# Peptides against a protein of PDB entry 4IGA: the designs that were tried, part 14

Target 1, 116 residues: chain A of PDB entry 4IGA
Amino acid sequence: KRVLIVDDAAFMRMMLKDIITKAGYEVAGEATNGREAVEKYKELKPDIVTMDITMPEMNGIDAIKEIMKIDPNAKIIVCSAMGQQAMVIEAIKAGAKDFIVKPFQPSRVVEALNKV

## One batch from the design tools (peptide; aimed at target 1 D98 I100 R108)

Design b1_p15_2_s1 (made by RFdiffusion4, then SolubleMPNN; from b1_p15_2 with E5K E12K)
Fold by OpenDDE base, seed 2:
Structure b1_p15_2_s1 (fold): chain B 116 residues (1-116), chain A 15 residues (1-15)
Amino acid sequence: as target 1 above (116 residues)
Amino acid sequence: SIEEKAEELLKKNEE
């Protein structure tokens, strides 16, 4: 399966890429903000998306909503430092299948990838 | 419910 990695932090994208590839998944591409995420989703049609929340241009919640308009069956895993209950609820309402709070263990990401 | 799912996910992240 192919994964689109969305995060404005280069280090985080690198970390996720390492985890994803070691878990046997392919990285379809990367996006650095929500607008780019939507564009890349249309272009790449990934199987899974890892989605940051706090990003410039367009935040992750809005990106989830836009992707869900494109593909109601999109498999989106949120990965965010914003682990408040209200944010988790908002992400799920938007269409996220999972929510991983930063900092995270690699095993948590792998489990999410395997289950979505 | 969404709230129940949220609680589940929060618990999972704390494990």
Scores: peptide ipSAE 0.594, ipTM 0.928, DockQ to the pose 0.976
OpenDDE base, seeds 1, 3, 4, 5: peptide ipSAE 0.569, 0.560, 0.585, 0.589; ipTM 0.922, 0.921, 0.926, 0.926

Design b1_p15_2_s2 (made by RFdiffusion4, then SolubleMPNN; from b1_p15_2, 6 letters changed)
Fold by OpenDDE base, seed 2:
Structure b1_p15_2_s2 (fold): chain B 116 residues (1-116), chain A 15 residues (1-15)
Amino acid sequence: as target 1 above (116 residues)
Amino acid sequence: SIEEKAAEILARNAE
């Protein structure tokens, strides 16, 4: 399966790329903000998206909503430092399948990838 | 429900 990695932090994208590839998944591409995420989703049609929340241009919640308009069956895993209950609920309501709080263990990401 | 799903996720992240 192919994964689109969305995070404004280059370091985090690198970390996720390492985890994803070591787990046997292919990285379809990367996006640095929510607008780019939506564009890349249209272009690449990835199987899975890892989505940051706090990003410039467009935040992750709005990106989730836009991607869900494009593909109601999109498989989106949120990865964010904002692990408050309210934010988790908001992400799930928007269409996310899972929510991983930063900092996270690689195994948590792999488990999420395998379940969606 | 959404709340139940959120609770499950929160529990997993707490572990």
Scores: peptide ipSAE 0.498, ipTM 0.901, DockQ to the pose 0.718
OpenDDE base, seeds 1, 3, 4, 5: peptide ipSAE 0.477, 0.495, 0.485, 0.496; ipTM 0.894, 0.900, 0.898, 0.900

Design b1_p15_2_s3 (made by RFdiffusion4, then SolubleMPNN; from b1_p15_2, 4 letters changed)
Fold by OpenDDE base, seed 2:
Structure b1_p15_2_s3 (fold): chain B 116 residues (1-116), chain A 15 residues (1-15)
Amino acid sequence: as target 1 above (116 residues)
Amino acid sequence: SIEEEAERLLARNAE
């Protein structure tokens, strides 16, 4: 399966890329904000998306909503430092399949990838 | 409920 990694932090994208690759998944591409995420989703049609929330231009919640318009069956895993219940609820409402709170253990990401 | 799902996800993060 191919994964689109969305995060405005280069270090986080690098970390996720390592985890995703080691878990046997392919990295379809990267996006650095929500608008780019939507465009990359249309272009790459990944099987899974890892989605940050706090990003410039367009936040992750809005990006999830836009991606869900494109593909109602999109498999989106949120990965965010914003672990408040309210934010998790918002992400689920938007269409997220999982929510990983930063900082995380690699096994948590692998679990999410395998379950969506 | 969505609230219950949120609670489950947060609990999973704590595991």
Scores: peptide ipSAE 0.611, ipTM 0.920, DockQ to the pose 0.946
OpenDDE base, seeds 1, 3, 4, 5: peptide ipSAE 0.585, 0.570, 0.595, 0.599; ipTM 0.912, 0.910, 0.916, 0.917

Design b1_p15_2_s4 (made by RFdiffusion4, then SolubleMPNN; from b1_p15_2, 5 letters changed)
Fold by OpenDDE base, seed 2:
Structure b1_p15_2_s4 (fold): chain B 116 residues (1-116), chain A 15 residues (1-15)
Amino acid sequence: as target 1 above (116 residues)
Amino acid sequence: SIEEKAKELLERNKE
């Protein structure tokens, strides 16, 4: 399966790329904000998306909503430091399949990838 | 419910 990594932090994208590839998945591409994420989703048609929430241009919640309009079957895993219950609820309402709170263990990401 | 699902996911993150 191919994964689109969305995060405005370069180091986080690098970390996720390492985890994803070691878990046997392919990285389809990267996006640095929500607008780019939507564009990349259309372009790459990834199987899975890891989605940050706090990003410039367009936040992750809005990006999830836009991606879900494109593909109602999109498999989106949120990965965010915003681990409040209210944010998790918003992400699920938007269409997220899982929510990983930063900081996280690599195994948590792998479990999420395998489950969606 | 969404709230229950959210609680479940948060608990999973704590584990």
Scores: peptide ipSAE 0.534, ipTM 0.909, DockQ to the pose 0.963
OpenDDE base, seeds 1, 3, 4, 5: peptide ipSAE 0.507, 0.488, 0.515, 0.519; ipTM 0.902, 0.899, 0.905, 0.906

Design b1_p15_3 (made by RFdiffusion4)
Pose (drawn by RFdiffusion4):
Structure b1_p15_3 (pose): chain A 116 residues (1-116), chain P 15 residues (1-15)
Amino acid sequence: as target 1 above (116 residues)
Amino acid sequence: IDERQEEVDEIIASL
């Protein structure tokens, strides 16, 4: 399965890419903010997206809304430090299929990739 | 980390 990794932190993108490839998935690309995420989603048409929330330019909530418009069947797992109840509700309402709060353990990323 | 994630999972399960 091809995965687009979306996060403005170079270190997080690096560690997620490492977890995803070792778990048997193919990293399809990376994006560093919400606008790029929508741009890459259109270009790459990944099977799954990992999505940070706090990003410059456009946040993860808006990027989720933008990708769900491009593709109502997009499969998105949020991976964010913004683990408050209101943010989880907002991400799920926008269309994300799963939510992982940072700091996270790597096995939770794997089961989220499987789940979607 | 696991307890915090459990809280998030419970929020999702309640929806």

Design b1_p15_3_s1 (made by RFdiffusion4, then SolubleMPNN; from b1_p15_3 with I1S D2M E7K)
Fold by OpenDDE base, seed 1:
Structure b1_p15_3_s1 (fold): chain B 116 residues (1-116), chain A 15 residues (1-15)
Amino acid sequence: as target 1 above (116 residues)
Amino acid sequence: SMERQEKVDEIIASL
């Protein structure tokens, strides 16, 4: 399966890439903000998306909503430092399948990848 | 932290 990694932090994209690759998945591409995420989703048609929330241009919640309009079957895993109850609920309501709080354990990312 | 993730997982499970 191919994964689109969305995060404005280069080091986080690198970290996720390592985890995703070691788990046997392919990295379809990367996006650095929500607008890029939507564009890359259309272009790459990934199987899974890892989605940051706090990003410039377009935040992760809005990106989830836009991707779900494109593909109601999109498999989106949120990965964010913003782990407040309201944010988790909002992300799931928007269409996310899982929510991983930063800082995270790599095993939890793998669990999410395998489950969606 | 692991505790923070556990709280998130509980929320997700309830939805």
Scores: peptide ipSAE 0.745, ipTM 0.955, DockQ to the pose 0.955
OpenDDE base, seeds 2, 3, 4, 5: peptide ipSAE 0.734, 0.742, 0.735, 0.739; ipTM 0.954, 0.954, 0.953, 0.954

Design b1_p15_3_s2 (made by RFdiffusion4, then SolubleMPNN; from b1_p15_3 with I1M E7Q E10A)
Fold by OpenDDE base, seed 1:
Structure b1_p15_3_s2 (fold): chain B 116 residues (1-116), chain A 15 residues (1-15)
Amino acid sequence: as target 1 above (116 residues)
Amino acid sequence: MDERQEQVDAIIASL
């Protein structure tokens, strides 16, 4: 399965790429903000998306909503430091399948990838 | 165990 990695932090994208590839998944591409995420989703049609929340141009919640309009069957895993109850609820209501709080255990990312 | 993640997982499970 192919994964689109969305995060404004280069280091975080690198970390997720390492986890994803080690787990046997392919990286479809990367996006650095929510607008790029929507564009890349249309272009690449990935099987899974890892989505940051706090990004310039367009935040992760809005990106989730836009991707869900494109593909109601999109498999989106949020990965964010914004683990507050209200944010978790908002992300799931927007269409996310899972929510991983930063800093995270790599095994929890793998669990999410395997489950969605 | 990650208590922060456990809390998030509990929220997700409640939805």
Scores: peptide ipSAE 0.748, ipTM 0.944, DockQ to the pose 0.829
OpenDDE base, seeds 2, 3, 4, 5: peptide ipSAE 0.744, 0.743, 0.746, 0.747; ipTM 0.947, 0.946, 0.946, 0.945

Design b1_p15_3_s3 (made by RFdiffusion4, then SolubleMPNN; from b1_p15_3 with I1M E10K)
Fold by OpenDDE base, seed 1:
Structure b1_p15_3_s3 (fold): chain B 116 residues (1-116), chain A 15 residues (1-15)
Amino acid sequence: as target 1 above (116 residues)
Amino acid sequence: MDERQEEVDKIIASL
């Protein structure tokens, strides 16, 4: 399966790329903000998206909503430091399938990838 | 075990 990695932090994208590839998945591409995420989703049609929340241009919640309009069957895993209860609920209501809090254990990312 | 993630997982499971 192919994964689109969305995060404004280059370090985080690199970390996720390592985890994703070592777990046997392919990286479809990367996006650095929510608008790029929507554009890349249309272009690449990835199987899975890892989505940051706090990003410039467009935040992750809005990006989830826009991607869900494009593909109601999108498999989106949130990966964010914003792990407050209200944010988790908002992300799931927007259409996310899972929510991983930063800093995270790599095994939890792999678990999410395997379950969606 | 990550307590922060455990709390999030409980929230997700309840939705």
Scores: peptide ipSAE 0.741, ipTM 0.943, DockQ to the pose 0.822
OpenDDE base, seeds 2, 3, 4, 5: peptide ipSAE 0.739, 0.737, 0.739, 0.740; ipTM 0.946, 0.946, 0.946, 0.944

Design b1_p15_3_s4 (made by RFdiffusion4, then SolubleMPNN; from b1_p15_3 with I1M R4E E7K)
Fold by OpenDDE base, seed 1:
Structure b1_p15_3_s4 (fold): chain B 116 residues (1-116), chain A 15 residues (1-15)
Amino acid sequence: as target 1 above (116 residues)
Amino acid sequence: MDEEQEKVDEIIASL
Protein backbone atom coordinates (compact mmCIF):
# COMPACT_ATOMS: atom_id res chain seq x y z
CA LYS B 1 0.00 0.00 0.00
CA ARG B 2 1.07 3.57 -0.79
CA VAL B 3 1.01 6.35 1.80
CA LEU B 4 0.83 10.12 1.32
CA ILE B 5 2.59 11.90 4.19
CA VAL B 6 1.23 15.34 5.09
CA ASP B 7 3.10 17.51 7.60
CA ASP B 8 4.61 20.99 7.48
CA ALA B 9 7.64 19.80 9.50
CA ALA B 10 10.37 18.19 7.41
CA PHE B 11 11.70 16.19 10.36
CA MET B 12 8.25 14.75 11.02
CA ARG B 13 7.84 13.73 7.38
CA MET B 14 11.21 12.01 7.59
CA MET B 15 10.26 10.23 10.79
CA LEU B 16 6.97 9.01 9.35
CA LYS B 17 8.69 7.95 6.14
CA ASP B 18 11.07 5.75 8.13
CA ILE B 19 8.23 4.15 10.09
CA ILE B 20 6.07 3.64 7.01
CA THR B 21 8.90 2.13 4.98
CA LYS B 22 10.09 -0.18 7.76
CA ALA B 23 6.52 -1.42 8.15
CA GLY B 24 6.51 -2.54 4.51
CA TYR B 25 4.52 0.32 3.02
CA GLU B 26 5.50 2.58 0.13
CA VAL B 27 5.64 6.35 0.37
CA ALA B 28 3.54 7.72 -2.49
CA GLY B 29 4.62 11.28 -1.83
CA GLU B 30 4.71 14.18 0.60
CA ALA B 31 2.75 17.37 1.19
CA THR B 32 3.70 20.32 3.40
CA ASN B 33 0.25 21.86 3.88
CA GLY B 34 -3.42 21.01 3.45
CA ARG B 35 -3.73 22.55 0.00
CA GLU B 36 -0.79 20.50 -1.26
CA ALA B 37 -2.31 17.43 0.41
CA VAL B 38 -5.52 17.78 -1.61
CA GLU B 39 -3.57 18.31 -4.82
CA LYS B 40 -1.27 15.36 -4.14
CA TYR B 41 -4.20 13.12 -3.28
CA LYS B 42 -5.76 13.83 -6.67
CA GLU B 43 -2.46 13.24 -8.42
CA LEU B 44 -1.13 10.20 -6.57
CA LYS B 45 -4.31 8.41 -5.47
CA PRO B 46 -2.63 7.00 -2.36
CA ASP B 47 -4.10 4.14 -0.36
CA ILE B 48 -3.51 5.87 2.98
CA VAL B 49 -2.87 9.44 4.16
CA THR B 50 -1.12 10.54 7.33
CA MET B 51 -2.42 14.03 8.11
CA ASP B 52 -1.07 16.76 10.36
CA ILE B 53 -3.59 19.31 11.66
CA THR B 54 -1.73 22.55 12.30
CA MET B 55 -0.42 23.66 8.92
CA PRO B 56 -0.23 26.89 6.93
CA GLU B 57 -2.34 27.55 3.80
CA MET B 58 -4.91 24.92 4.80
CA ASN B 59 -5.20 23.03 8.08
CA GLY B 60 -5.58 19.28 8.35
CA ILE B 61 -9.28 19.29 9.19
CA ASP B 62 -10.14 21.22 6.04
CA ALA B 63 -7.81 18.98 4.04
CA ILE B 64 -9.61 15.89 5.35
CA LYS B 65 -12.95 17.36 4.32
CA GLU B 66 -11.72 18.19 0.83
CA ILE B 67 -10.12 14.77 0.35
CA MET B 68 -13.32 13.08 1.49
CA LYS B 69 -15.21 15.02 -1.19
CA ILE B 70 -12.77 13.64 -3.76
CA ASP B 71 -12.77 10.11 -2.36
CA PRO B 72 -15.34 9.13 0.27
CA ASN B 73 -13.36 5.93 0.81
CA ALA B 74 -10.13 7.75 1.67
CA LYS B 75 -8.19 6.23 4.55
CA ILE B 76 -6.84 9.12 6.61
CA ILE B 77 -4.84 8.79 9.82
CA VAL B 78 -4.38 12.02 11.76
CA CYS B 79 -0.99 12.54 13.37
CA SER B 80 -0.96 15.71 15.46
CA ALA B 81 0.16 17.37 18.67
CA MET B 82 -3.40 18.73 18.98
CA GLY B 83 -4.87 15.83 20.95
CA GLN B 84 -7.71 17.69 22.68
CA GLN B 85 -11.06 15.91 22.84
CA ALA B 86 -12.79 18.44 20.61
CA MET B 87 -10.08 18.17 17.96
CA VAL B 88 -10.19 14.37 17.96
CA ILE B 89 -13.96 14.40 17.57
CA GLU B 90 -13.77 17.00 14.81
CA ALA B 91 -11.16 14.97 12.90
CA ILE B 92 -13.21 11.77 13.10
CA LYS B 93 -16.38 13.62 12.10
CA ALA B 94 -14.51 15.04 9.11
CA GLY B 95 -13.71 11.49 8.00
CA ALA B 96 -10.43 10.46 9.65
CA LYS B 97 -10.16 6.78 10.57
CA ASP B 98 -7.66 7.20 13.40
CA PHE B 99 -5.91 9.84 15.48
CA ILE B 100 -2.34 9.61 16.73
CA VAL B 101 -1.01 12.16 19.21
CA LYS B 102 2.48 13.60 18.92
CA PRO B 103 4.87 12.59 20.34
CA PHE B 104 3.93 9.05 19.35
CA GLN B 105 5.21 5.51 19.55
CA PRO B 106 6.18 4.10 16.15
CA SER B 107 4.18 0.97 16.97
CA ARG B 108 1.00 3.03 17.22
CA VAL B 109 1.56 4.37 13.71
CA VAL B 110 2.06 0.83 12.43
CA GLU B 111 -1.13 -0.29 14.17
CA ALA B 112 -3.04 2.51 12.44
CA LEU B 113 -1.55 1.67 9.04
CA ASN B 114 -2.47 -2.00 9.41
CA LYS B 115 -5.99 -1.30 10.64
CA VAL B 116 -7.34 1.16 8.08
CA MET A 1 2.49 10.38 25.67
CA ASP A 2 0.94 6.97 26.26
CA GLU A 3 -1.63 8.40 28.63
CA GLU A 4 -2.73 11.03 26.13
CA GLN A 5 -2.98 8.45 23.36
CA GLU A 6 -5.04 6.22 25.63
CA LYS A 7 -7.53 9.04 26.13
CA VAL A 8 -7.68 9.62 22.38
CA ASP A 9 -8.25 5.92 21.75
CA GLU A 10 -11.14 5.95 24.22
CA ILE A 11 -12.73 8.86 22.37
CA ILE A 12 -12.33 7.14 19.01
CA ALA A 13 -13.81 3.92 20.38
CA SER A 14 -16.88 5.84 21.53
CA LEU A 15 -17.57 7.29 18.08
Scores: peptide ipSAE 0.716, ipTM 0.946, DockQ to the pose 0.954
OpenDDE base, seeds 2, 3, 4, 5: peptide ipSAE 0.711, 0.714, 0.710, 0.714; ipTM 0.946, 0.947, 0.946, 0.947

Design b1_p15_4 (made by RFdiffusion4)
Pose (drawn by RFdiffusion4):
Structure b1_p15_4 (pose): chain A 116 residues (1-116), chain P 15 residues (1-15)
Amino acid sequence: as target 1 above (116 residues)
Amino acid sequence: ETLQEEVKELVEELL
């Protein structure tokens, strides 16, 4: 399965890419903010996206709304430090299929990739 | 770990 990794932190993108490839998934690309996420999603048409929330330019909520418009069947797993109840509700309402709060353990990322 | 469990349960309730 091809995965687009979306996060403005170079280190997080690096450690997610490492977890996803070792778990047997193919990293399809990376994006560093919400606008790029929508741009890459259109270009790459990944099977799954990992999505940070706090990003410059456009946040993860808006990027989720943008990708769900491009593709109502997009599969998105949020991976964010913004683990408040209101943010989880907002991400799920926007269309994300799962939510992982940072700092996270790597096995949770794997089960989220499987789940979608 | 507790916080992750609570977020997971909340996601299950919403879906």

Design b1_p15_4_s1 (made by RFdiffusion4, then SolubleMPNN; from b1_p15_4, 5 letters changed)
Fold by OpenDDE base, seed 5:
Structure b1_p15_4_s1 (fold): chain B 116 residues (1-116), chain A 15 residues (1-15)
Amino acid sequence: as target 1 above (116 residues)
Amino acid sequence: MERQEEVEKLVEELL
């Protein structure tokens, strides 16, 4: 399966790329904000998306909503430092399939990838 | 900020 990695932090994209590739997944591409995530989703048609919430241009919640309009079957895993209950509820309500709080263990990302 | 286990439980309750 191919994964689109969405995070404004280059370090986080690198970390997720290492986890994803070591788990036997392919990286379809990267996006640095929610607008780019929507564009890359259309272009790359990934099987899975890892989505940050706090990004410039467009936040992760809005990106989830826009991706779900494009593909109601989209498999989006949130990966965010914003682990407040309200944010988790909002992300799942928007269409996310999982929510991973930063800082995370690599195993938790692999479990999420395998579950969706 | 909720712990990962609390978030996992909340996700399971919402899906």
Scores: peptide ipSAE 0.658, ipTM 0.941, DockQ to the pose 0.696
OpenDDE base, seeds 1, 2, 3, 4: peptide ipSAE 0.653, 0.636, 0.636, 0.639; ipTM 0.939, 0.935, 0.935, 0.937

Design b1_p15_4_s2 (made by RFdiffusion4, then SolubleMPNN; from b1_p15_4, 4 letters changed)
Fold by OpenDDE base, seed 5:
Structure b1_p15_4_s2 (fold): chain B 116 residues (1-116), chain A 15 residues (1-15)
Amino acid sequence: as target 1 above (116 residues)
Amino acid sequence: MELQEKVEELVEELL
C-alpha cells in the first residue's frame, strides 16, 4: 500500500517516512500543508494518508473534508500534538479513521496503518 | 501514555 505523508515539519515527514518504509509500505509522496495534501491526493491516489492538523494555508481538518469529497473511501490517519477530546471528535467527524497523538511510538503508527 | 490511551478509547467509541 502507498502512503501520502502530510506535515509542515520536515523532521516529522522524515520520521513518518522511516516508520512507513520499515513497516513494508511505499511512500506515494509528501505534502507540507492542507492545500498540497488535497492536490497530491488527486494526483497520486494513495491508499492511506497521514495527516497533521496544525498547518499553514489549510489546516488538516479542512484537508480531510476536501479529500473525503474527492474519495469518500479515503483512509486518513491523523497525527497531531492536539490530543484534546474536541479535536479528536472533529477529526473523526470529518472522516478520519484514527487519531495518533504526538509524540508517538513507531509501533502505534504501524498498528494504525495495518488497521485502516 | 495516559493521553494516548484516552484518545484510543475515544476513537473506538466514535467509530
Scores: peptide ipSAE 0.597, ipTM 0.924, DockQ to the pose 0.929
OpenDDE base, seeds 1, 2, 3, 4: peptide ipSAE 0.594, 0.538, 0.574, 0.560; ipTM 0.922, 0.910, 0.919, 0.917

Design b1_p15_4_s3 (made by RFdiffusion4, then SolubleMPNN; from b1_p15_4, 5 letters changed)
Fold by OpenDDE base, seed 5:
Structure b1_p15_4_s3 (fold): chain B 116 residues (1-116), chain A 15 residues (1-15)
Amino acid sequence: as target 1 above (116 residues)
Amino acid sequence: DKLAEEVRELVEKLL
């Protein structure tokens, strides 16, 4: 399966890329903000998206909503430092299938990838 | 991690 990685932090994208590839998945591409994530989803049609929340231009919640308009069957896993209940509820309400709190262990990401 | 487990449980309840 092919994964689109969305995070404004280059270090985080590198970390996720390592985890994803070691787990046997392919990286379809990367995005650095929510607007770019929507554009890349249209272009690449990935099987799974890892989505940050706090990003410039467009935040992750809005990006989830826009991707769900494009593909109601999109499989989006949120990866965010904002693990408070209100944010988790907002992400799931928008259409996310999981929410992983930063910092995370690689095994948690792999479990989410395998489950969605 | 307490927060991580709380988030997992919340997600399971919401889906």
Scores: peptide ipSAE 0.750, ipTM 0.961, DockQ to the pose 0.971
OpenDDE base, seeds 1, 2, 3, 4: peptide ipSAE 0.455, 0.332, 0.697, 0.133; ipTM 0.885, 0.836, 0.951, 0.702

Design b1_p15_4_s4 (made by RFdiffusion4, then SolubleMPNN; from b1_p15_4, 5 letters changed)
Fold by OpenDDE base, seed 5:
Structure b1_p15_4_s4 (fold): chain B 116 residues (1-116), chain A 15 residues (1-15)
Amino acid sequence: as target 1 above (116 residues)
Amino acid sequence: MKRQEEVRKLVEELL
């Protein structure tokens, strides 16, 4: 399965790429904001998306909503430092299949990838 | 770790 990685932090994208590839998944591509995430989703048609919330241009919640309009079957895993209950509820309501709070263990990301 | 597990449980309750 192919994963689109969405995070504004280059270090976080690198970390997720290492986890994803070591777990036997392919990295379809990367996006640095929610607008790029929507564009890359259309272009790459990934099987899974890892989505940050706090990004410039377009936040992760809006990106989830836009991706779900494109593909109602999209498999989106949120990965964010913003683990407040309201944000988790909003992300799941938008269509996310999981929410991982930063900092995370690599095993938690792998479990989410395998579950969606 | 506590917050991560609290969020995991919340997701499991919502889905």
Scores: peptide ipSAE 0.773, ipTM 0.959, DockQ to the pose 0.970
OpenDDE base, seeds 1, 2, 3, 4: peptide ipSAE 0.770, 0.770, 0.767, 0.723; ipTM 0.957, 0.958, 0.957, 0.952

Design b1_p15_5 (made by RFdiffusion4)
Pose (drawn by RFdiffusion4):
Structure b1_p15_5 (pose): chain A 116 residues (1-116), chain P 15 residues (1-15)
Amino acid sequence: as target 1 above (116 residues)
Amino acid sequence: SLNQEEIDELVEELL
């Protein structure tokens, strides 16, 4: 399965790419903010997206809304430090299929990829 | 902020 990794932190993108490839998935690309995420989603048409929330330019909530418009069947797992109840509700309402709070353990990322 | 178990239960309730 092809995965687009979305996060403004170079280190997080690096560690997620490492986890996803070792778990047997193909990294399809990376994006560093919400607008790029929508741009890459259109270009790459990944099977799954990992999504940070706090990003410059456009946040993860808006990027989720943008990708769900491009593709109502998009499969998105949020991976964010913004683990408050209100943010989880907002991400799920926008269309994300799963939510992982940072700092996270790597096995939860794997199960989330499988789940979607 | 919620822990992962609390988030998992909340996500199950929302979906």

Design b1_p15_5_s2 (made by RFdiffusion4, then SolubleMPNN; from b1_p15_5, 5 letters changed)
Fold by OpenDDE base, seed 1:
Order: sequence, then C-alpha cells, then structure tokens
Structure b1_p15_5_s2 (fold): chain B 116 residues (1-116), chain A 15 residues (1-15)
Amino acid sequence: as target 1 above (116 residues)
Amino acid sequence: MLSQEEVEELVKELL
C-alpha cells in the first residue's frame, strides 16, 4: 500500500517515511501543507494519508474535509501534537480513521497503518 | 492534553 505523508516539518516527514518504509509500505509522496495535500491526493490517489493538523496555507482539518469530498473512502490517519479532546473529535468528525498524538512510538504508527 | 491511551479510547467511541 502507498502512503501520502503530510506535515510542514521536514524532520517529521523524514521520521514518518522511515517508519512507513520499514513497515513494508511505499511512500507515494509528501506534502508540506493542506493545499498541497489535497492536490497530491488527486494526483497520486494514495491508499493511506498521514495528516498533520497545524500547517500553513491550509490546516489538516480542512485538508481532511477536502480529501473526503474527492474520495469518501479515503483512509486518513491524523498525526499531531494537538491531542486535545476537541481536536480529536473534530478530526474524526471530518473523516479521519485514527488520531496519533505527538510524540509517538513507531509501533503506534505501524498499528494505525495496519488497521485502517 | 490527552494521553495516547485516552485518544485511542476516544477514537473507538467516536467511530
């Protein structure tokens, strides 16, 4: 399965890429903001998306909503430092299938990839 | 801020 990685932090994208690749998944591409995420989803049609929330241009919640308009069956895993109850509710309500709080263990990301 | 376990439980309740 192919994964689109969305995060404005280069270090975080690198970390997720390592975890995803070691788990036997392919990295379809990367996006650095929510607008790029929507465009890359249209272009690449990945099987799974890892989605940050706090990003310039377009935040992760809005990106989830736009991706769900493109593909109602999209498999989106949020990966964010914003682990507040209200944010989790908003992300799942928008269409996300899981929510991983930063900092995370690699095993938690692998579990999410395997379950969505 | 919720713990990892609290987030996992909340997600399960919402889905």
Scores: peptide ipSAE 0.753, ipTM 0.962, DockQ to the pose 0.986
OpenDDE base, seeds 2, 3, 4, 5: peptide ipSAE 0.751, 0.742, 0.744, 0.750; ipTM 0.961, 0.960, 0.961, 0.961

Design b1_p15_5_s3 (made by RFdiffusion4, then SolubleMPNN; from b1_p15_5, 5 letters changed)
Fold by OpenDDE base, seed 1:
Structure b1_p15_5_s3 (fold): chain B 116 residues (1-116), chain A 15 residues (1-15)
Amino acid sequence: as target 1 above (116 residues)
Amino acid sequence: MLSQEEVEELVEKLL
């Protein structure tokens, strides 16, 4: 399965890429903001998306909503430092299938990839 | 801020 990685932090994208690749998944591409995420989803049609929330241009919640308009069956895993109850509820309501709080263990990301 | 376990439990309740 192919994964689109969305995060404005280069270090975080690198970390997720390492975890995803070691788990036997392919990295379809990367996006650095929510607008790029929507465009890359249209272009690449990945099987799974890892989605940050706090990003310039377009935040992760809005990106989830736009991706769900493109593909109602999209498999989106949020990966964010914003682990407040209200944010989790908003992300799942928008269409996300899981929510991983930063900082995370690699095993938690692998579990999420395997379950969606 | 919720713990990892609290987030997992919340997600399970919402899905």
Scores: peptide ipSAE 0.745, ipTM 0.960, DockQ to the pose 0.987
OpenDDE base, seeds 2, 3, 4, 5: peptide ipSAE 0.743, 0.733, 0.735, 0.742; ipTM 0.960, 0.959, 0.959, 0.960

Design b1_p15_6 (made by RFdiffusion4)
Pose (drawn by RFdiffusion4):
Structure b1_p15_6 (pose): chain A 116 residues (1-116), chain P 15 residues (1-15)
Amino acid sequence: as target 1 above (116 residues)
Amino acid sequence: EERQEEVKELVEELL
């Protein structure tokens, strides 16, 4: 399965890419903010996206809304430090299929990739 | 670990 990794932190993108490839998935690309995420999603048409929330330019909520418009069947897992109830509700309402709060353990990322 | 379980349960309830 091809995965687009979306996060403005170079270190997080690096660690997620490492977990995803070792778990048997193919890293399809990376994006560093919400606008790029929508741009890459259109270009790459990944099977799954990992989505940070706090990003410059456009946040993860808006990027989720943008990708769900491009593709109503997009499969998105949020991976964010913004683990408040209100944010989880907002991400799920926007169309994300799962939510992982940072700092996270790597096995949770794997089960989220499987789940979608 | 406790916080992960709470967030997961909330996601399951919402979905």

Design b1_p15_6_s1 (made by RFdiffusion4, then SolubleMPNN; from b1_p15_6, 5 letters changed)
Fold by OpenDDE base, seed 1:
Structure b1_p15_6_s1 (fold): chain B 116 residues (1-116), chain A 15 residues (1-15)
Amino acid sequence: as target 1 above (116 residues)
Amino acid sequence: DERHKEVEELVEKLL
């Protein structure tokens, strides 16, 4: 399966790329903000998306909503430092299939990838 | 740690 990685932090994208690749998944591409995420989703049609929330241009919640308009079957895993209950609820309501709080263990990401 | 478990339980409840 192919994964689109969305995070404004280069270090985080690198970390996720390593985890995803070592778990046997392919990295379809990367996006650095929510607008790029929507554009890349249209272009690449990935099987899975890892989505940050706090990003410039367009935040992750809005990106989830836009991706779900494109593909109601999109498999989006949120990876965010914003682990407040309200944010989790908003992400799931928007269409996310999981919510992983930063900092995370690689195994938690792998579990999410395998379950969505 | 505690927040992680709380979030996981909430996700399970919502999905």
Scores: peptide ipSAE 0.593, ipTM 0.930, DockQ to the pose 0.923
OpenDDE base, seeds 2, 3, 4, 5: peptide ipSAE 0.566, 0.564, 0.511, 0.585; ipTM 0.925, 0.924, 0.913, 0.929

Design b1_p15_6_s2 (made by RFdiffusion4, then SolubleMPNN; from b1_p15_6, 6 letters changed)
Fold by OpenDDE base, seed 5:
Structure b1_p15_6_s2 (fold): chain B 116 residues (1-116), chain A 15 residues (1-15)
Amino acid sequence: as target 1 above (116 residues)
Amino acid sequence: DELAEKVRKLVEELL
């Protein structure tokens, strides 16, 4: 399966890329903000998206909503430092299938990838 | 991690 990685932090994208590839998945591409994530989803049609929340231009919640308009069957896993209840509820309400709090263990990301 | 487990449980309840 092919994964689109969305995070404004280059270090985080590198970390996720390592985890995803070691788990046997392919990286379809990367995005650095929510607007770019929507554009890349249209272009690449990935099987799974890892989504940050706090990003410039467009935040992750709005990006989830826009991707769900494009593909109601989109498989989006949120990866965010904002693990408070209100944010988790907003992400799931928008259409996310999981929410992983930062910092995370690689095994948690792999579990989410395998489950969605 | 306590927060991570709380988030996991919340997600399971919401879906």
Scores: peptide ipSAE 0.740, ipTM 0.959, DockQ to the pose 0.961
OpenDDE base, seeds 1, 2, 3, 4: peptide ipSAE 0.132, 0.129, 0.646, 0.146; ipTM 0.698, 0.700, 0.943, 0.713

Design b1_p15_6_s3 (made by RFdiffusion4, then SolubleMPNN; from b1_p15_6, 6 letters changed)
Fold by OpenDDE base, seed 5:
Structure b1_p15_6_s3 (fold): chain B 116 residues (1-116), chain A 15 residues (1-15)
Amino acid sequence: as target 1 above (116 residues)
Amino acid sequence: DEEHEKVRKLVEELL
C-alpha cells in the first residue's frame, strides 16, 4: 500500500518515511500543509494518509474534510502533538480513522497502518 | 503513557 505523508516538519516527514518504509509500505509522496495534502491526494490517490494537524496554509482538520469530499473512503491517520479530547473528536468526526499523539512509538504507527 | 492510551480509547469509542 502507498502512503501520503503530511506534516509541516521535515524531520517528522523523514521519521514517518522511515517507519512506513521499514513496515513494508511505499511512500506515495509528501505534503507540507493541508492545501498540498489535498492536491497530492488528488494526484497520487494514495491508499493511506498520515496527517498532521497544526500546519500553515490549511490545518489538518480542514485537509481531512476536503480529502473526504474527494474520496469518502479515504484512510487517514492523524499524527499530532495535540492530543486534547476536543481535537480527537473533531478529527474523527471529520473522517480520520485513527489519532496518534506525538511523540509516538514506531509500533503505534505500524499498528495504525495495518488496521486501516 | 496515560495520555496516549486515553486517546486510543477515545478513538475506539468514537469509531
Scores: peptide ipSAE 0.746, ipTM 0.958, DockQ to the pose 0.896
OpenDDE base, seeds 1, 2, 3, 4: peptide ipSAE 0.530, 0.263, 0.690, 0.173; ipTM 0.911, 0.791, 0.949, 0.738

